# Ledger of designs, part 218: peptides against a protein of PDB entry 4KTY

Target 1, 266 residues: chain A of PDB entry 4KTY
Amino acid sequence: YVLNDIGVIFYGEVNDIKTRSWSYGQFEDGILDTCLYVMDRAQMDLSGRGNPIKVSRVGSAMVNAKDDEGVLVGSWDNIYAYGVPPSAWTGSVDILLEYRSSENPVRYGQCWVFAGVFNTFLRCLGIPARIVTNYFSAHDNDANLQMDIFLEEDGNVNSKLTKDSVWNYHCWNEAWMTRPDLPVGFGGWQAVDSTPQENSDGMYRCGPASVQAIKHGHVCFQFDAPFVFAEVNSDLIYITAKKDGTHVVENVDATHIGKLIVTKQI

## One batch from the design tools (peptide; made by RFdiffusion4, then SolubleMPNN)

Design b2_p29_1_s4 (from b2_p29_1 with K3V T7K P17K N20V N21D F23T)
Fold by OpenDDE base, seed 4:
Structure b2_p29_1_s4 (fold): chain B 266 residues (1-266), chain A 29 residues (1-29)
Amino acid sequence: as target 1 above (266 residues)
Amino acid sequence: QYVLPFKPPTSSTDSTKKPVDPTPTELPP
């Protein structure tokens, strides 16, 4: 998990799983320096740089450009005119070196690019890390642990009534660490996500969220457990918006979200 | 062509249960 500088990222559809090679390049010239530079830009105290909890949390914030002029600018609107299309990247090295050279956020990324760069960052700093792909990944925008789907009285979806959404797939990272800040048994793999999805205590960051905590429904455990829980286990709540403004729950689908969660075999 | 992530429309309604297990399945490349 630390020594492998080439990886595979799963993407596509749950019924048509695709793979993409990604060069992490954590041993390439200038990459470690860039990772240190990232932490410097984050104004991370030296005392925290040895703590994988703090490092992964800072990394989740700094790999995206939001809030802190971090590494990557996301673009999901098919406008890539002022940079590199997300699909054109093949690894982390060029991105990180460009960031270090320009001292400005690099354009552009999407989830797998964020995950790729973040994986490099983690591995470069000696944190075992892997990329995880979740098919039918929920984006809970209102932190209610459910995916609200509003229906008109005719049964058509009204997408204007909620910001909740489902990705066909989403990539994030898991980092291996102890969690002395959590009860015993909640160390190990921690979900961390540098794709800017939701604000977490003032910054676009996510994690580390204990995978074991999520598995056992401990959404109160720091950090961002509710969001990660929702990504993988939100129930789809179909709500009919009545003309009178009332809402009626018509159906609940507990199987749609997180239909498949995969990572590369060692 | 690379498949970009997108937010597909949701239209189907169903009611079932799923256990909470976020542990990723390891797949060969």
Scores: peptide ipSAE 0.281, ipTM 0.771, DockQ to the pose 0.447
Fold by OpenDDE base, seed 2:
Structure b2_p29_1_s4 (fold): chain B 266 residues (1-266), chain A 29 residues (1-29)
Amino acid sequence: as target 1 above (266 residues)
Amino acid sequence: QYVLPFKPPTSSTDSTKKPVDPTPTELPP
């Protein structure tokens, strides 16, 4: 989880699982310096740099360009006119070195690119880390632990009312650390995510959220446990908005989200 | 706030068609 410089990222569909090789390159020249530079750009205190909780949270913010001119600009429009298409990247090294050299966000990333670069960042700093892929990953935008899908009378999604969405797959990271800020038993793997999805206390960041807490429904534990819980376990609530302004629940699907969570066993 | 520009599944569908990482053969030249 620390020493491997080449990994495998799972993607595709739950019924058509695919794998992609990714070079983390945490031992390559300039990569450690770049990781330190990332923390410098975040204005992270030296005292905090020894705390994996703080480091992973800062990393989740800084690997994306939002808020703080971090490493990667996300794009999902399939145009990518002013950079490298997300699918063209094969590893973290070129991205991190470009960021260090240009001192500007690198274009472009999607979830596996964010996860790949973030994995390098964590491993480079001595934090055991792995990439996980969640198939049918929910994006709850209002933190109600539900996917509220509004329907027209014909059963089609009302895109104006529906703000929540589902990824066919989403990649994020798990980082190994103790959690002295949580009750006993909630250390170990912590979910952290650098893909900019939701604002967490003023910044696009996510985690660390205790995997054990999520597994047992303890969404009150910091950080971002409700969001991570929703990614893997939210119900789809299909709602028809009537002309009179009333909402009718047409269907509830408790099986759609989080159909499979996969990580490479090393 | 960042909003994903993709449709969630409908009551008549069992999946959301968001972009996936294409295979190397699908990459532009």
Scores: peptide ipSAE 0.024, ipTM 0.530, DockQ to the pose 0.071
Fold by OpenDDE base, seed 5:
Structure b2_p29_1_s4 (fold): chain B 266 residues (1-266), chain A 29 residues (1-29)
Amino acid sequence: as target 1 above (266 residues)
Amino acid sequence: QYVLPFKPPTSSTDSTKKPVDPTPTELPP
């Protein structure tokens, strides 16, 4: 999990799983220096740099450009005229070296690019890390742990009222660490995500969230457990908005989200 | 990566398949 510099990222559709190679390059020249530079840009205290909880949380913020001029600018509009299309990247090295050289965010990334760069960052700093792909990954934007799908009276989806969304797939990272800040048994793999999705206490960041805590429904455990829980385990709530302003729950689908969660076998 | 469009609910909706285990399944490359 630290020594392997080439990996495979799963993507595509749940019924048509695809793989892409990704070169992490955590041992390449200039990469460690760049990771240190990222922490310097974050103004991270030296005392915190030995703590994987703090490092992974800072990394989740700094690998995306939002808030802090971090590494990668996300784009999902299929317009990549001012940079490199997300699909053109084959590894982390060129991205990190460009960031170090230009001192400006690199364009462009999507989830697997964020996850790839973040995986390099974690491994470079000696944190065991892997990439995880979730098919039918929910994006809860109002922190209610469900996907609210609003319907017109005729049964059609009201796209204007429906704010929540579901990705065909989403990639994030898991980092291995102890969690002395949590009860016994909630160490091990921690979900961390650098793709800018939601604000977490003032910044676009996510985690570390204990995978064991998520598994057992402990959404009150720091950090961002409600959001990660929703990504894999939210229900679809179909709500008819009546003309009189009342809302009626018509259907609940507990099978739609988190259809498959995968990682590369070692 | 793209956002899936929501569709009107079907009669096949189920509320019993919960919770989802977030532990990733390891797949060979």
Scores: peptide ipSAE 0.512, ipTM 0.901, DockQ to the pose 0.884
Fold by OpenDDE base, seed 3:
Structure b2_p29_1_s4 (fold): chain B 266 residues (1-266), chain A 29 residues (1-29)
Amino acid sequence: as target 1 above (266 residues)
Amino acid sequence: QYVLPFKPPTSSTDSTKKPVDPTPTELPP
């Protein structure tokens, strides 16, 4: 989890799982220096740099450019005119070295790119890390642990009313650490996500959220457990917007989200 | 062609709650 510099990222559809090779390059020249530079840019105190909880949380914030001029600018509108299309990246090294050289956010990333770069960051700093892919991954925008899907009477999604959304797949990271800030038994793998999705206490960041806490429904455990829980276990609430302006809950699907969660075998 | 992530339409199927298990399944490379 620390020594492997090449990995595989799963993507695609749940019924057609695809793999992409990714070079992490955590041992390549300049990469460790860049990871230290990232923490410097975050103005992370020296005392915190030895704490994987703080490091992973800072990394979650800094791998995305939002708030703090971090590493990667996300783009999901298929407009990549001022940078590199997300699909063109093959590893973390070029991205991190460009960031270090230019001292400006690198364009562009999407979830697997964020996850790839973040995986390099974690491994480079000695934190065991892996990439996780969730198929049918929910994006809860109002922290209510459900997906409110508004439908027109014809069954099509009302995009104006529907704020929550579901990705066909989403990639994030898990980092291995102890959690002395949590009860005994909630160390181990922690979900962390650098793809900018939701604000967490003033910054676009996510985690570390204890996988064990999520598994046992402890959504009150820091950090961002409700968001991660929602990603893997939100109920879909189908609400029909009637022509008369009324809203009616017609269906609830409690099985759609988090159909498959996968990671590379070691 | 690389499949970009997107937000597909969803359809209702079953209302039975699935178990909460976010543990990833390990797959061979």
Scores: peptide ipSAE 0.277, ipTM 0.769, DockQ to the pose 0.456

Design b2_p29_2_s1 (from b2_p29_2, 14 letters changed)
Fold by OpenDDE base, seed 4:
Structure b2_p29_2_s1 (fold): chain B 266 residues (1-266), chain A 29 residues (1-29)
Amino acid sequence: as target 1 above (266 residues)
Amino acid sequence: MIEPTVTIGSYVNPADGKTKKYPYKEEYV
């Protein structure tokens, strides 16, 4: 999980799983320097740089450009005129070297690009890391641990009543570390995500969230466990918004979110 | 690589009994 410089990213649909090769290149010239530069830009003190909890959390913030002029600018509008389309990237090296050279955020990324670059960052710094793909990945925007879908009386979706959404697939990272800040047994794989989805204590970052904690429903454990839990285990709540302002739950689907979580074992 | 899409699954429209799917794409900000 540290030494492999080429990986596989899963994407597509749950019933049509696809794979893409990604070159992490953590040993390529200039990459370690760039990772150190990223931490410098984050103004991370030297004492924290040896702590994988702090490093992964800072990395989750800095791999995206939001808040801190980090590495990658996300774009989901299918207009990539001012940079490289997310699908054109084949690895982390060019992105990181461009960031180091230009000292400006690189355009553009989406989840697998963020995850790829973040994986390089973690591995470069000696943190075992892997990319995880979650099919039907929920984005709980209001932190209620459910995926709210509001419908008009005619059955059409009212997208203005919630910012909750579901990705057909979403990629994030898991990093291996001890968690002395958590109860015994919740070390190991930690979910971390650099794709800017939600604000976490003032910054667009996510994790580290204990995978074991998530599996056992311990959403009170730092960091961002409720959000990660919701990504993989939210119920879909179909709510009809009546004209009189009342809400009626029409259906609950507990099987839709997090149908499959896939990672490469190499 | 195909870009991810935002979906809400499928729902049976109570008005006509037909199943609808609601794919869309938005930027998270």
Scores: peptide ipSAE 0.166, ipTM 0.721, DockQ to the pose 0.166
Fold by OpenDDE base, seed 2:
Structure b2_p29_2_s1 (fold): chain B 266 residues (1-266), chain A 29 residues (1-29)
Amino acid sequence: as target 1 above (266 residues)
Amino acid sequence: MIEPTVTIGSYVNPADGKTKKYPYKEEYV
């Protein structure tokens, strides 16, 4: 999980899984220096740079450009004027080196690009890491652990009231570390995500969230466990808003979100 | 950042066989 510099990222549809090669290049010249530079830009204290909890959390913030002029600018417009289309990237090296030389965010990324660069960052710093793909990945925007789908009386989605959404697929990372800040048994793989989705205590970042904690429903454990839990386990709650302002739950689907979670096994 | 466009996805709910709609967004590739 650290030594391999070429990987495979899963994407596509749950019934038509596709793979994409990605060159992490963690051993290429200038890459480690760039990772250190990223932490410098984050103004991370030297004392914290040996702590994988802090490093992974900082990395999740800094791999995206939001808040802090981090590495990658996300774009989902399918035009990508003023930069490189996300699909054109084949690895992390060019992105990281461009960031280091220009000292400006690199355009553009989507989830697999964020995950690829983040994987390089983690591995460069000695943190075992892998990319995870979740098909039908929920985006819970209010941390209530469910997908609230508001319907008009005609059964159509009320887009004004409905703020949650579902990705066809989403990629994030898992980083291996001990979690002395959590109860015994919740170390190991930790979910971390650098794709900017939600604000976490003032920054667009996510994790580390204990995979074991999430698996066993312990969403109270830091960091961002409710969000990650919702990504993989949200129920679809169909709600009809009545004219009198009341809400009626019409249907619940517990099977649609998180149909498949895939990661490369070593 | 250019935010993804949220469209309406659909699927057949296995519980009742009815088509359900939901907010949906896609990665491009």
Scores: peptide ipSAE 0.603, ipTM 0.943, DockQ to the pose 0.878
Fold by OpenDDE base, seed 5:
Structure b2_p29_2_s1 (fold): chain B 266 residues (1-266), chain A 29 residues (1-29)
Amino acid sequence: as target 1 above (266 residues)
Amino acid sequence: MIEPTVTIGSYVNPADGKTKKYPYKEEYV
């Protein structure tokens, strides 16, 4: 998880799983320097750079350009003017070296690009890391641990009321570390995500969230456990907005979100 | 940064066998 510099990222659909090769290149010239530069840009204290909890949280913020002029600009419009389309990237090295050289965010990324670059960052700094793909990944934007789908009486989605959404798939990272800030047993793999999805205490970042805690429903454990829990476990709640202004829950689906979670095994 | 467009997806809900609609975002490979 640290020494392997070529990986596989899962994508596609749950019924048609696909794989994509990704070169992490954590040992290539200039990559370690770039990772240190990223932490410098984040103004991270030297004392914190040895703490994988702080490093992974800073990394989740800095791999995306939001808030802090970080590494990658996300784009999902399928046009990608003034940059490289996300699908054209094959590894982390060119992205990181461009960032170091230009000192400006690199265009463009989507989830697997963010995850690929973040994986390089973590491994380069000696943190065991892997990429995880979740099929039908929920984006809960109001932290209620469910996907609220508001429908008109005719059965169409009310786009004004419905703010939550579901990705066909989403990639994030798991980083291996001890969690002395949590109860015993909740170290090990921690979910961290650099794709800018939701604001976490003032910045677009996510994690580290204990995978074991999430599996056992401990959403009160820092950091961002409710969001990560929702990504994999949210129920779809279908709510009909009546003409009289009342909201009626008509259907609950507990099977749609998190159909499959996949990661490469060494 | 350009945010993903939300479209309407659909699937058959196994609980009742009916087609359900939901807000859907897609990654482009």
Scores: peptide ipSAE 0.602, ipTM 0.933, DockQ to the pose 0.907
Fold by OpenDDE base, seed 3:
Structure b2_p29_2_s1 (fold): chain B 266 residues (1-266), chain A 29 residues (1-29)
Amino acid sequence: as target 1 above (266 residues)
Amino acid sequence: MIEPTVTIGSYVNPADGKTKKYPYKEEYV
């Protein structure tokens, strides 16, 4: 989880799982320097750089460009005229080296690119890390641990009212660390996510959230456990918005979200 | 590379016979 510099990222549909190779390149020339530079840009105190909790949280913020001119600019509009299409990247090295040389965010990334670069960052700094793919991944916008899907009377989604969304797949990272800030037993794998999804205490970042805590429904444990919990466990609530302004719950689907969570064993 | 997409664009009656995935589970493929 530290020494392997080539990985596999899972993507696609739950019914047709796809894989792609990703070169992490944590040992390539200039990569460690770039990771240190990222922490410098984050103005991270030297005392915190030895703490994987702080490092992973800072990394989750800095791998995305939001808030802090971090590494990657996300784009989902299928128009990538001012950079590299997310699908064109094959590894982290070129991205990180471009960031270091240009001192500007690199365009463009989506979840697997963010996860790939973040994985390099973590591994480069000696933190065991892996990429996780969640199929039917929920994006909870209002922190209520459910997906509120608002429908028109004709059954179509009301995009104005529906703020929550479900991705066919989403990639994030898990980092291995002790969690002395949590009760005993909640160390180990921690979910961290650098894809800019939601604001966490003032910044687009996510984690570290204890995987064990999430597994046992302990959403009160820092950091961002409710969001990660929702990604893998939220119910879909279908709500019809009536013409008179009233809302009626039409259906609840407890089986849709988090159908499969996969990662490479090595 | 298939980019991620939002899966819910219209109402689909839930007919999935699968149980909810709880707790959080990982599979190694």
Scores: peptide ipSAE 0.224, ipTM 0.698, DockQ to the pose 0.096

Design b2_p29_2_s2 (from b2_p29_2, 17 letters changed)
Fold by OpenDDE base, seed 1:
Structure b2_p29_2_s2 (fold): chain B 266 residues (1-266), chain A 29 residues (1-29)
Amino acid sequence: as target 1 above (266 residues)
Amino acid sequence: HIEPKVEIGSYVNPSNGKTLKYPYVKEYV
């Protein structure tokens, strides 16, 4: 989780799982320097750089370009003008070195690119880290821990009312650390995500969220446990908008989200 | 939040056999 400089990322569909290689390159020339530069750009004080909680949270923010001109610009429109398509990247090294050289965000990334670069960042700084893939990953946009899907009477989605969505798959990271800020037993793997999905107390970042806390339903534990919990365990609530303006819950599906969560066992 | 292109997916609810539609976004690759 620290020494491996090449990995495998799972992607695709739950019924068609695919793998891709990713070169983390945490030992390549200039990469550690770039990771330190990232923390410098974040104006992270020296005292905090030894704290994996702070480092992982800063990394979560800085691997994406939002808010702070971090490393990667995300794009999900399948039109990648003025940059590199996310699928063209094979590892973190070129991205990080480009960022260091240009001092501008690199275009473009999607979840596995964010996760790959973030994994390099964490490992460079001595934080054990792995990439996790969640199939049917919920994106809860209003932090109510459920997916509210509004339907017309004909069964079609009411896009005006429906704001939540589901990723076919989504990748994030788990970082190993103690959590003295949480009750005993909630250290270990912490979910962190650099894909700029939602605002977390003023900037696009996510985590560290205790995996153990989430597994036991402790969504009150910092950071961003409700969002991560929703990604893997949201119920789909189907609400039909009637012609008379009333809303009726037609279906509840507790099995669709987070059907499979996979990571490379190392 | 980010605003990726939203598509409409569908699946059969195994509990009742109904086809359900939902908004989904995809990672391209």
Scores: peptide ipSAE 0.530, ipTM 0.918, DockQ to the pose 0.730
Fold by OpenDDE base, seed 3:
Structure b2_p29_2_s2 (fold): chain B 266 residues (1-266), chain A 29 residues (1-29)
Amino acid sequence: as target 1 above (266 residues)
Amino acid sequence: HIEPKVEIGSYVNPSNGKTLKYPYVKEYV
């Protein structure tokens, strides 16, 4: 639970699962203060800081640098000039302390780095949290709950039309809280994600989305349930773009996305 | 919306034996 300061993050491929250690360091000197500083930078009202719903949503926004000069700058081009390669990080402490000291976003992170730092943030503030890894994780960019894969007439992917994509794996967080803003039964684990994948009501943030709601297909429940649902449940819709401009659905695969979801019990 | 490098992934659908191609992005560890 919140007292565990070292964790394991799952990554790799579904048929070649790998693990890496991550030091959350929520009890290290300056870390709690930095988490409070993060909320200060977010200009979060004091009255909201005791609400895990608000805190986790703010955290999902602030752990990434987009919009608000938050903690981490993401990079996925395998070029990490002017910073630290994501793979070089071993824990949250150095990142958070650098952020506090420099008061500028830290370079660079990818999903497990975002998830690691976010896990520290949540645990520091007394919110039970864990990291979840989803293999073949979908990124739905237009909120239609499916992966639209456009094909040329020759069967190759049309990269110009195809905007959705699939991660080999993706890490996000689950935070434990009650959800009085939702119907009874949808508290408990809530998916939250600080990796700046998609805009949510004007900011790169995600969640809290009720895991129970997602499990039962209740995608209308706040926050960002459609996006999280799509990450784990999207069908691959193969659409052939004809030369005449028409689109024809050629294939549907409902088995590829979300092959395995792994988390370490806190 | 982030714009990582998109590659073409492939997967053999066990239900029909067809190779499916899709936009694939990777995390780098």
Scores: peptide ipSAE 0.517, ipTM 0.910, DockQ to the pose 0.740
Fold by OpenDDE base, seed 4:
Structure b2_p29_2_s2 (fold): chain B 266 residues (1-266), chain A 29 residues (1-29)
Amino acid sequence: as target 1 above (266 residues)
Amino acid sequence: HIEPKVEIGSYVNPSNGKTLKYPYVKEYV
C-alpha cells in the first residue's frame, strides 16, 4: 500500500465494472518535493507533518484547488477548454510536477483523478493508502444521513428541494493509521476524500473518518463520519411534496446506496 | 460545492417492484 507505484482504479457501473491503470509515481523525481511543497502551501506546521491524521486531512483539502489554491481543479460539466480532460490523465506525476512548476492549480480532475493524486501524496509521505470505489455513492448535502428524493404529486423528481444526489460511482481513499483521538478499535483504515464535495468546518475536505466507526454507525467520530456514512449507507427516502406543503414518505430503499465498495488488494 | 450536471436516474425498487426516479450525477469516465 506504500511501495506499489502503479494501481488499478475501479469505475463504471455496478453491473459493468471497469478498471483503469493509474501511475502513482511516488518515487519519481520531484514528487516528494512536490508533496512537501503542497504542505508548505497549506502552511502546515512542521510538528504536524509527522501526524498522519493531520497530514491526511490537510492533503484532503490541498489536493483540490478550492479554498487554498490546491493541486486540482474539478470539472463536471464536460467542458475542459482551459486544461486537460480528466480522462486524459494516466497518473499523478504530470499533475504534481505541473503544480510544482506553475504554482497554480492544475485543470482538470474528477473523483478518480483526485483519488489518484491523493493516493500518491499519502504514499509519498509514508502513509499506507488505497483507492476505493463506491458504486451508487450518495451525496448527502443537508447532513441528515439519508438521501432525500422529493417527488411532485405527479411522481416526477423535484430537484429544487434538495441538493442530495447519487453518483454512479465515486472514488476516494483509505489511509491506514492509528487514531489515538478515537476510542480503541477505530484505528486502521480511514476514509479520506479530496474531491471537493462538501465543506467540512470551513474547507472542502473530508476525513479521516474511521472505516470501523462507519461500519458500526458511529457517526459522531471525527472527521466527517456522517458524510462518509451517508455515502455508503444512506437510505433512499422518497418524499412526495404536497401542494399544501406537507411531506409524505412514499418509498424507502435501504439497498440501493453503496451496493459495492471495491478496492484493489496489493 | 461542486456543480455537476444532475440527471434523472431510474431503477426498479427490489422491495416493491416500483420504478423509481432519483437525482443522478455521473463521472465522465
Scores: peptide ipSAE 0.524, ipTM 0.919, DockQ to the pose 0.767
Fold by OpenDDE base, seed 5:
Structure b2_p29_2_s2 (fold): chain B 266 residues (1-266), chain A 29 residues (1-29)
Amino acid sequence: as target 1 above (266 residues)
Amino acid sequence: HIEPKVEIGSYVNPSNGKTLKYPYVKEYV
């Protein structure tokens, strides 16, 4: 989880799982220097750099360009004229070296690119890390731990009222660390995500969230446990918006979200 | 928030066989 410089990222559909190779390159020339530069840009104090909790949280913010001119600009519009299409990247090295050289965000990334670069960052700094893929990954927009799908009376989705959405798949990272800030037993793997999905206490970042806490429904534990919990375990709540303005729950689906979570073993 | 293009997906609910719709985002491959 630290020494392996080539990985596999899972993607595709739950019934048609696909894999792609990704070169992390944490030992390549200039990569460690770039990771240190990233922490410098974040104005991270020296004492904090020895704390994997702080490092992973800062990394989740800095690997995306939002808020702080971090490493990667996300794009989902299928128009990538001013950069590299997300699918064209094969590893982290070129991205990180470009960032270090230009000192400007690199275009473009999507979830597996963010996860790949973040994995390099973590491993380069000695934090055991892996990429995790969640199929049918929920994006809870209003932090209520459920996917609210509003329907017209005819059964069509009301896009104006519906703010939540589901990814066919989403990639994030798990980082291994102790959590002295949490009760005993909630160290180990921590979910962290650099894809700029939601604001977390003022910045687009996510985690570290204790995987053990999430598995046991302890969403009160910092950081961002409710969001990560929702990604893997949200119920779909179908709500009909009546013409008279009333809302009626028509259906609840507890089986759709988080059908499969996959990571490579080494 | 990220603002990707959202489509309307559909699936059959295994609990009751009913076709349901949902806002769906697909990563670019």
Scores: peptide ipSAE 0.416, ipTM 0.856, DockQ to the pose 0.757

